# Peptides against a protein of PDB entry 2AZE: the designs that were tried, part 77

Target 1, 148 residues: chain A of PDB entry 2AZE
Amino acid sequence: AQECQNLEVERQRRLERIKQKQSQLQELILQQIAFKNLVQRNRHAEQQASRPPPPNSVIHLPFIIVNTSKKTVIDCSISNDKFEYLFNFDNTFEIHDDIEVLKRMGMACGLESGSCSAEDLKMARSLVPKALEPYVTEMAQGTVGGVF
Target 2, 101 residues: chain B of PDB entry 2AZE
Amino acid sequence: GRLEGLTQDLRQLQESEQQLDHLMNICTTQLRLLSEDTDSQRLAYVTCQDLRSIADPAEQMVMVIKAPPETQLQAVDSSENFQISLKSKQGPIDVFLCPEE

## One batch from the design tools (peptide; made by RFdiffusion4, then SolubleMPNN)

Design b1_p15_4_s1 (from b1_p15_4, 5 letters changed)
Fold by OpenDDE base, seed 1:
Structure b1_p15_4_s1 (fold): chain B 148 residues (1-148), chain C 101 residues (1-101), chain A 15 residues (1-15)
Amino acid sequence: as target 1 above (148 residues)
Amino acid sequence: as target 2 above (101 residues)
Amino acid sequence: MIVRVPPFSLPYISK
């Protein structure tokens, strides 16, 4: 019947929306873990060194990274007020956001790729509120999304 | 029947979505707390050594861009044009180079 | 006014 067909369409729409929210939640969890882990690492490092790093030796979030071959010729144009930049390259380049950097640093404990050791998983769980721990476990096992 | 089953499924999916929304709210709250904590923000940094996880400065030139919020970024990476354009409306943009060593 | 600079003229992150 038409009524059942309408509900089936709605069911599919809701399933897709839930899938999207699951992806968003996973990314938020990864960001939280990565940020807290980074802060924890740096706090420990500064305590061990008994001093913070020199101000111009570190890059605070947020940032983006642009890399290209050292052979690439770059023309850079900057406005007087530094509000505008224009980079022209003679070859390909890559752009990375800060979250990607943190992930590659291992700040997300390998959770993003399901490559968590027992120790990594323990760390990841310790960096989220209690309510999120089960979801972190599911992410590590790759079982997220199988409940619907 | 079929109708009753579908109706029940939709109710269950609604409950599941509400649970997801709740978890997402918890996450966003935690991230907000991090952004509001001065000490956390002071410690939210990476070093040049960390950036080597992306590209080795010995082989690649690595630029770091610090731009104010809502900065417009336009990138073109094609055979005919390789370009990055940045336009800020809230302040100056800073660009740094990573040293080779 | 636009100022053109080579990449090596950009500031380096201190070691």
Scores: peptide ipSAE 0.210, ipTM 0.895, DockQ to the pose 0.036
Fold by OpenDDE base, seed 4:
Structure b1_p15_4_s1 (fold): chain B 148 residues (1-148), chain C 101 residues (1-101), chain A 15 residues (1-15)
Amino acid sequence: as target 1 above (148 residues)
Amino acid sequence: as target 2 above (101 residues)
Amino acid sequence: MIVRVPPFSLPYISK
């Protein structure tokens, strides 16, 4: 009885660990798809324009975004060497990392929200190594909740 | 019996975790390769138009922060205090505003 | 030295 109980505890521990790793893997896959899709989009755009965009017209990764109402009063303090910044707001703000921006741009093909069309899924699969394609399919179907 | 069943379950879970680890390693490798590729780095950018997917500059003020690696970001968002502090150790921080539409 | 500046003094992303 005690031996079985010990194994059941271990089983639960492993299940939880696997669950955590599954979430991490899904995020890694989304990042990979988003990055590659972004690069591909921009490459095509530059080819069509026959030139790269002006240097100060684009923001290269990595970056973060901060947004707030235009009515929000912001006080900004900057060190002379620009090593330190302090922003004080009189109201709430939002912070987003570059990955979230890419997701909202659709660079992850809607895979993150289960809104992946057939064409989106095809694109997503094309942007990952073969070994990851089955998992991408499972993500699109929402069936990654189970253990491998 | 029950013991044998649990033992088998643990073996299966171990195999599943190993497969998961393998896939994660593949992903990590791909991301590393992307980060090391000069052409990919050059093409890994967004525009102001892209940033509208987060917030409309007509209604929201949108700031973009470019910070060196290991930059410390501290944010407080409460009813009494709304603050963001940035502290870099490796170089200057650049902050840009997204223009209105 | 820390200098206070209004947000509009920050550089804009070029269109």
Scores: peptide ipSAE 0.206, ipTM 0.895, DockQ to the pose 0.037
Fold by OpenDDE base, seed 5:
Structure b1_p15_4_s1 (fold): chain B 148 residues (1-148), chain C 101 residues (1-101), chain A 15 residues (1-15)
Amino acid sequence: as target 1 above (148 residues)
Amino acid sequence: as target 2 above (101 residues)
Amino acid sequence: MIVRVPPFSLPYISK
């Protein structure tokens, strides 16, 4: 019947939205864990050193990373007010956002790849509110994707 | 029947989506709290050593770009053109190089 | 006015 067909279309639409929201939630969780873990690491390090790092020795979030071979020739043009930059390379380059850097640093506890040790999972769980812990567990197990 | 089954499925999906929305709200709240905590922001930094997780400065040039929100980034990476364009509307852009050591 | 700056002349993050 037409009514059933309409409901099936709606069902599919909702399933797709849920899938998208699951992806968004996972990324948000990873960001939360990564940020909190980074802050915790640095706080501990500064306490142990009994001082903060020199101001120009660290990069505060947010930032973007661009890397290329040291053999790559780069020309840079900058506007007077530094509002505009133009980089020309003679070879390929890579761009990474700060979240990717944090993930590669291990700040997301390997949760991004679903490959967590017991200790990593424990850390990840400790960095999120209780309500998010079950979802973190599912992410670690690679069981996210079902409708709950 | 089929209609009843579909109706029930839609109700279940609605509940599932509401649960996801709730969890997402919790996450965004936590992230907001972090952004509003000045001490957390002070501690939200990486070092050049951390950046080696991306690329080793001994082999790669590592450039750090700090740009204001809503900065436009255009990148072309092809055999014909290798280019990055940055355009900020809210303030100056800062670019730094990561030392090899 | 656009000023051309070689990347190696950009400021380094201090050690």
Scores: peptide ipSAE 0.207, ipTM 0.895, DockQ to the pose 0.037
Fold by OpenDDE base, seed 2:
Structure b1_p15_4_s1 (fold): chain B 148 residues (1-148), chain C 101 residues (1-101), chain A 15 residues (1-15)
Amino acid sequence: as target 1 above (148 residues)
Amino acid sequence: as target 2 above (101 residues)
Amino acid sequence: MIVRVPPFSLPYISK
């Protein structure tokens, strides 16, 4: 029936939208956990050191990382007002945003890859509101979307 | 029948989406709270040691780019071209190098 | 005006 077919199309559309929102939600959760965990780490470190780190020794968020082999030749062009940069490399490079850095630091507790220890999961849960804890658990178990 | 089943499925999907929206609102609220907390922003930093999680400065050259919001980044990484272009209209861009350990 | 700058001339993050 045509009506059933129309509803099936709508069903598929909604499923795709939900899938997109699930991805967005997971990323938001990871960001929240990573940021809060980073802040806690640094707060604790500063408390133990009894002082903040030297101002020029740290990079505040947000930032972008670019890395390449030390053998790579780089030509950099900068506008006089520093509003424009152009980097030319003679070989491949990598770009990473600050969130990726935080993830690789373990600030997201391995939740990004579903590789959480019991301690990691405990930490992750402690860094989100109660309403998000079940979803964090599902992320850790790789069971997100099981209701569909 | 099939019609009734599909109708029920759509209602269930609607409910699921509403739940997701609610959770996303909670997340965005938490992130906003973090952005509004001065102490949190002060403590939101990484060190050169942290950057080793991305690449070892002993083997790789590591640059850190601090760019204003809405800065345009164009990157080409192919066999023919290796280029990064940054364009900001909201302030200057700062670039730093990570030293070797 | 665009100025060419070698990467080693960029400021380093302090250790």
Scores: peptide ipSAE 0.206, ipTM 0.895, DockQ to the pose 0.037

Design b1_p15_4_s2 (from b1_p15_4, 5 letters changed)
Fold by OpenDDE base, seed 3:
Structure b1_p15_4_s2 (fold): chain B 148 residues (1-148), chain C 101 residues (1-101), chain A 15 residues (1-15)
Amino acid sequence: as target 1 above (148 residues)
Amino acid sequence: as target 2 above (101 residues)
Amino acid sequence: MIIRVPEFSLPYVSK
């Protein structure tokens, strides 16, 4: 009885670890898709324009975004060497990393929410190695998580 | 029996985890290759139009922060305090404002 | 929106 109980505890521990790894893998896949899709988009755009965008008109990864109401008062303190910043807001703000920005831009093809059209899914599959395609399909169907 | 069943389950879970590890290694490798590719890094950017699409430019301001790796970020968002603190160790922090449309 | 920056000004990203 005690032996079985010990194994059951271990089983639950492994299941939780697998769940965590599944989440990590999904995020890695989304990052890969989003990044490759972004690069592809920009490459195509530059080819069509026959020139790169103006240097100060784009922001290269990595970055973070802070957004707040235009009515928000922001007090900013900066060190002389710009190594330290302190922002004080008089109202709420939001912080987003570049990956989240890319997702909101649709660069992950809606795979992050399982909202992929047939075209989106096709694009997503084309941006990952063959070994990952089945997992992408499962993500699109919302069926990821079945260990057995 | 119950013991045999549990033992079998653990073996199956081990195999599943090994498969996940393999797939994660593939993903990590791909991301590393992308990070090492100069052309990909050159093309890894967003535009002002992209940023304006994230938040309503009529109501929201968008600030972009580019900080060196390992920069410490502290954020407090409560009724008593609204603050962001950034401390870098590897270089200066750059902050940009996205212009309104 | 009001932004107070004691030593530096925040640059704007060009369109």
Scores: peptide ipSAE 0.034, ipTM 0.889, DockQ to the pose 0.035
Fold by OpenDDE base, seed 4:
Structure b1_p15_4_s2 (fold): chain B 148 residues (1-148), chain C 101 residues (1-101), chain A 15 residues (1-15)
Amino acid sequence: as target 1 above (148 residues)
Amino acid sequence: as target 2 above (101 residues)
Amino acid sequence: MIIRVPEFSLPYVSK
C-alpha cells in the first residue's frame, strides 16, 4: 500500500512537470512560427518593392511596446546617457513584448488561440521542422495534453 | 495489479516527457539558428502599419522601447501609481512613438 | 515613420 502511494505521488509530480513543459513547448513553437513568418513576409515585401524599407520606418526585434489612451498624460525622465528611463502616467497602461505583438499581427497564424484556417494551419506546419508538425496539428485542434 | 499499473503509467509518462524534451530541443535549435542568421536578423522587423493594427492610433498612443539585453523593467499599474522604470546595464535605451498617419 | 520620444535629460544615477 505504501509503495503504491509513493508511486502515485511520483505520478502526480511527473504529470505536473509534463504540463509545464507542454506549455513551454507550445510557446516555443509559436515563437518559431511567428519569427519565421515575419521574416518571410518581409523578404517577400522587399522583393516586391525592390528595396528595403527606410531605416526609420521599421523596428527590429527585440522590442517591447507600451500603449495607453491618447488622453493619458505621460511624463518622461531620461538620464544623460539614456541608460535609465522613468515614465509616469496619470492612467493605466499596457505593456506587450514583441512576441505578443507578432501574435496579434497574425504571425503565429492564429495557432495561439485555436483560430487557424486551413491556410493558416498549412503555413504554420511549413514553418516548423517535420518533427514538430504533429504537435502543431494538436495545438490547432486543441488536443495537446489530452492524456494529462 | 495496482502496483503494476502505476509502474507502467510512470514508464509511459517518462517516455512522454522525453519526447517533449526532444521537441523542445529541436525548437530551441531553430530559434538559435534564426538568431545567428544575419539575413533573418535584418528581416526581423515590424512597421508602423503593423503597430497600428495592434492598437488603434485614433484611441491609443503606442511607444516602442528598444533596450539592450538584461535591461530591467519595473512597472506599477494601480489606482494610485502608474509608472514604468527602465534601467540598462549594457547600453542606451531608445524609445519611439508611432505617428497617427 | 518612427519618431523618437522627446528627451528630458537628468543626471544618471545607477541603482
Scores: peptide ipSAE 0.039, ipTM 0.886, DockQ to the pose 0.034; fails the geometry check
Fold by OpenDDE base, seed 2:
Structure b1_p15_4_s2 (fold): chain B 148 residues (1-148), chain C 101 residues (1-101), chain A 15 residues (1-15)
Amino acid sequence: as target 1 above (148 residues)
Amino acid sequence: as target 2 above (101 residues)
Amino acid sequence: MIIRVPEFSLPYVSK
């Protein structure tokens, strides 16, 4: 029936929306874990060192990283006010945002790939509110999306 | 029939979406709290050692870019062109090189 | 106005 057809279309729309929200939620969780873990690590490190790191030895978020082979030749053009930059490379490069850097540092506890050790999962759970713990567990197990 | 089944499915999906919305609100609240906490922001940094762990400076040159919010970044990575363009309207862009160990 | 930097040299992040 036409009514059923309409509802099936709506069902598909809702499923897609839910899928999008699941992706967004997972990213938010990863960001939260990564940030909190980073802060915790640095707090502990500073406590152990009994001092903060030298100001010029650290980069505060946010930032972007560009990496390329050491053999790559880079030409840089900069505006006088430093509002505009243009980099020309003679070979391929990679760009990573700070979240990706944190993930690769292990700050997201391997949750981003569902590759959590028992200790990683324990850490991840400890860095989120109780209400999010079940979802973190599902992410670690690769079982997110029970609605599907 | 199909109508009753679909209607029930839609109700279940609605409940699932509401649950997701709730969890997302919790997450956004936590992130906001982090952004509003001065000490957390002070401690939100990476070191050169961290950056070296991502890309080995023995093999890779690592460049760090700090740009104001909403800075436009355009990148072309193809066999014909390798380019990064940065355009800020809210302040200067700072660029740093990670020293080789 | 864009100024081309003849040599690619930027401040180094301190270790």
Scores: peptide ipSAE 0.032, ipTM 0.886, DockQ to the pose 0.037
Fold by OpenDDE base, seed 1:
Structure b1_p15_4_s2 (fold): chain B 148 residues (1-148), chain C 101 residues (1-101), chain A 15 residues (1-15)
Amino acid sequence: as target 1 above (148 residues)
Amino acid sequence: as target 2 above (101 residues)
Amino acid sequence: MIIRVPEFSLPYVSK
């Protein structure tokens, strides 16, 4: 019947929406873990050093990084008020946001790629509220989305 | 029948989505709390050593860009043009170069 | 590595 067809279309729409939300949740969880792990690392490091790092030696979030070959020639134009920048490269470059940097630093414990050791998974679980722990486990196992 | 089955499935999917929304809210709340915690924000930083682990300064130049919120970023990476354009509306943009050593 | 900055110099992040 036409009604059944309509409901089947709706079902598919909802499944797709749920899938999108699952992806968003996973990213949020990774961000949470990465941020908390970073803060924890730095807190521990500062405690061991008995002082914070020099202010000009660190970059606080948020930021982006741009990297290119050292052989790349970069022409930079800057407005007087530094509100506008124009970089011209003679070769390819890469741009990464701070979240990507944290992931590559291992701050997400390898959860983003399912490369968690037992210790990594334990750390990841410890950095989220209890309600999110099962989802972290599912992410590590690659079983997210199997319930729907 | 088939209609009843589909109707039930939709209700179950609705419940699942609501549970998912709840988890997302929990996670968003945690991120908000982190952003509101001054000490956490003070500790939310990376070092040059961290940046070197991402891109080796021996081979790559690494720039860090700190721009105010809502800064426009335009990037072109093609065979004919390699360009990054930044336009801020809320303040100056800071660019830092990670030293090789 | 060559960086041309007409009016400003890029600050270095100290180690």
Scores: peptide ipSAE 0.032, ipTM 0.886, DockQ to the pose 0.034

Design b1_p15_4_s3 (from b1_p15_4, 4 letters changed)
Fold by OpenDDE base, seed 3:
Structure b1_p15_4_s3 (fold): chain B 148 residues (1-148), chain C 101 residues (1-101), chain A 15 residues (1-15)
Amino acid sequence: as target 1 above (148 residues)
Amino acid sequence: as target 2 above (101 residues)
Amino acid sequence: MIKRVPPFSLPYVSK
């Protein structure tokens, strides 16, 4: 019947929306874990060293990274006020945001790829509110998506 | 019947979405708290060693770009053009190179 | 108002 068909269409629409929200939530969780883990690491490091790192030796969030072969020729044009930059490369390049950098550093405990050790999972759980712990567990198991 | 089943499914999906929204609110709240905490922001940094672990400085040039919020970024990566354009409206852009070890 | 700057002239992150 037409009514059933309409509801089936709506069902599919809702399922897709839920899937999108699940993806967004996972990224938010990973971002939270990575950020808190980074802060924790640096706090511990500074405590051990009894001093903060030299000001020009660190880059604070937010940032982006661009990497390319050392053989790549780069032409950079900059406005006088440094409000505008133009980079021209003679070969391919990569762009990474700070969150991706943190993930590659292991700050998300391998949760992003489902490669959590028992210790990694324990760390990840400790860095989120209690309400998010079950979801973190599901992410580690690769079982996220069970709507029903 | 089929209609009843579909109706029930939609109700269940609604509940699931509400749960997701709740969890997302919790998560965004945590992130906001972190962004508002001066101590956390002070400690939210990466080192040169961290950057070197991401891309080998012996093989790759690594640039770090610090840009104000809402900076426009345009990137083209094709056989005909390799370009990055940045345009800020809120302040100057800073660019740094990661040195080799 | 636009000037060209080679990559090696950019600031370096200190160790």
Scores: peptide ipSAE 0.042, ipTM 0.888, DockQ to the pose 0.037
Fold by OpenDDE base, seed 1:
Structure b1_p15_4_s3 (fold): chain B 148 residues (1-148), chain C 101 residues (1-101), chain A 15 residues (1-15)
Amino acid sequence: as target 1 above (148 residues)
Amino acid sequence: as target 2 above (101 residues)
Amino acid sequence: MIKRVPPFSLPYVSK
C-alpha cells in the first residue's frame, strides 16, 4: 500500500535525523568535557603556582592552529589594520581548530576514540550533568546508536 | 496490522528524538554557562607546552591564529598552491608563534 | 620567512 510505503520512507528519514543528532550530541559532550577539564586543570595549576601564568605565555580559546614543517618557507602579508592576512607556503600545511587541539591534549579523556581508562571515564562522568552520564558511558563503550 | 505497526514505530521514534533533543539542550546549556562565566573563560587557555604536545616545534612550526567572529578563512593545499587567506570584518587578527624551547 | 618567537603577534611581513 502506498500509505505504508510513505510511512516507511518517513521512518527512514527520522532514523537518519536521529543519527545525525546523536553525532551532534556526542560532539557537544566532548566539547563540554574538554572545556571543563581544561579549566579545571588550569585552575589547579594556578593554585599550585599561587599565580596565573604570564599573559603572553598562554593562548585563550577560541583559536585555530596552523602547523607545517619547520623547513617550509612561509610568506605572510598583513594589511595595515591587520584585518587581512595572506600566508603563502612552499609546502603542505595543516589546520586544526581548538576543539581538536583539546582532544589531542587528552582533555576529552580519550572518550572521542573510546580509549578511556576507568579513571578517565570517571573524570568524564564528573564533568557532565547527571542526565548526560549514561550517554557518556555509552560513548565509552561504543554502544551509542543501537537504542532506536 | 502493518500500517499500525509503522505508525507506532514513528511515534516511538518521535519520543526518542524528543529525549535526544532534551539531552542536547542540557549540553548546550552547560556550554553556554561556561561561556558566560568570566572565570572559566579566563582559565580556558593552552600553553606552549600544550602545543608542543600535539606538534613538536623541533619538527613543525606552529602558528596560533586568533581572529574575531565571522572571519573568513580560505585555505588552498594543492601541488600548485599552498595558501591561507584570512579576512576579518570585526577587528584585527592576531597570529602567534610557539617557540621551540 | 616567519620566525619562531614566544607567543606574540607576528610583525608585518611584506611579500
Scores: peptide ipSAE 0.059, ipTM 0.888, DockQ to the pose 0.036
Fold by OpenDDE base, seed 5:
Structure b1_p15_4_s3 (fold): chain B 148 residues (1-148), chain C 101 residues (1-101), chain A 15 residues (1-15)
Amino acid sequence: as target 1 above (148 residues)
Amino acid sequence: as target 2 above (101 residues)
Amino acid sequence: MIKRVPPFSLPYVSK
């Protein structure tokens, strides 16, 4: 009886760990798709333009975005070595990391919400190794969460 | 029996976790390859047009922050305080504004 | 063009 109880505890621990890893894997897949899609888009755009964009017209990853109303007053102080910044706002603001930005740009093909078209799914699948394609399909269908 | 069933369940869960680990390794490898590819990194950028699609500059001020790895970010967003603090240990922080046009 | 926010345009925090 005690042995069974111990195994049941272990079972729960493993189930929880698997759930966590599933979440991590999904995020990794989304990152991979988003990055590859971004690179692919930009490569194609540069080829069509026959030149890269001007240096001051683009922001390379990594970065974060802070946005707030244009009416928001922002006070900023900066250290002499630019190692420290302090921003004070008189109203609410939003912070987004680069991955979130890419998702909102559609670089993850809508896979992040499990709502992508057939074409989006095709694109997503094409941007991952073959071994990951089934999982991408499950993500698109919202069927992730089962035990393999 | 009960013990046999639990033992079998644990075996199955172990196999499932191994599969996940394998897939994660594949994915991590792909991301590493991207980071090691100079041309890919050169092409890993967003434009002002992209940023405008995220937050309309007609309504929102969009600020881009490039900070070195391990930069500490502290944010407070409440009725009493609206503040962002950045502290880098590995280099200077750059801040950019996305123009309206 | 993306405008860089120059340090001198901000209040200086002395160290």
Scores: peptide ipSAE 0.134, ipTM 0.895, DockQ to the pose 0.034
Fold by OpenDDE base, seed 2:
Structure b1_p15_4_s3 (fold): chain B 148 residues (1-148), chain C 101 residues (1-101), chain A 15 residues (1-15)
Amino acid sequence: as target 1 above (148 residues)
Amino acid sequence: as target 2 above (101 residues)
Amino acid sequence: MIKRVPPFSLPYVSK
């Protein structure tokens, strides 16, 4: 009985670990798709324009964005070497990392929410190695969570 | 029996985790390849138009922050305090404003 | 050591 209980504890531990890894894998897949899709988009755009965009018109990864109402008053303090910044707002703000920005841009093809059109899913599958395609399909269908 | 069943379950979970690890290794390899590809890194950028699609500068003020790796970020968003603190030890932090259209 | 800087004084991303 005690041995069975020990194994049940171990079973639960392994299930939780698998769940965590599944979440990590999904995030990695989304990052991969988003990055590759972004690169592909920009490559195509530059080819169409026959030139790269002006240097000051783009922001390279990595970055974060902060947004708040235009009515929000912001006080910014910076160190002389620009190693330290302090922003004080008089109202709420939002922070988004570059991955989230890419997701909201649609670079992850809606896979992050399991809301993929046929074209979105086609694109997503095309941006991952063959071995990951089944998992991408499951993500799109919202059926991830099973044990392999 | 119960013991045999649990033992079998654990073996199956082990195999599942191994498969999961394999997929993760494949994925991390792909990300590494992207990181090592100079052209990909050159093309890994967003535009002002992209930023406007996330938060319209007509309604929202948008700042872009480029900070070195390992930069500490502290954010407080409550009724009492609205604050962001950035501390870098590996280089300067750059902040840009997204202009209105 | 710390300087107050209004947000409008920060560099703008070009269009």
Scores: peptide ipSAE 0.046, ipTM 0.888, DockQ to the pose 0.037

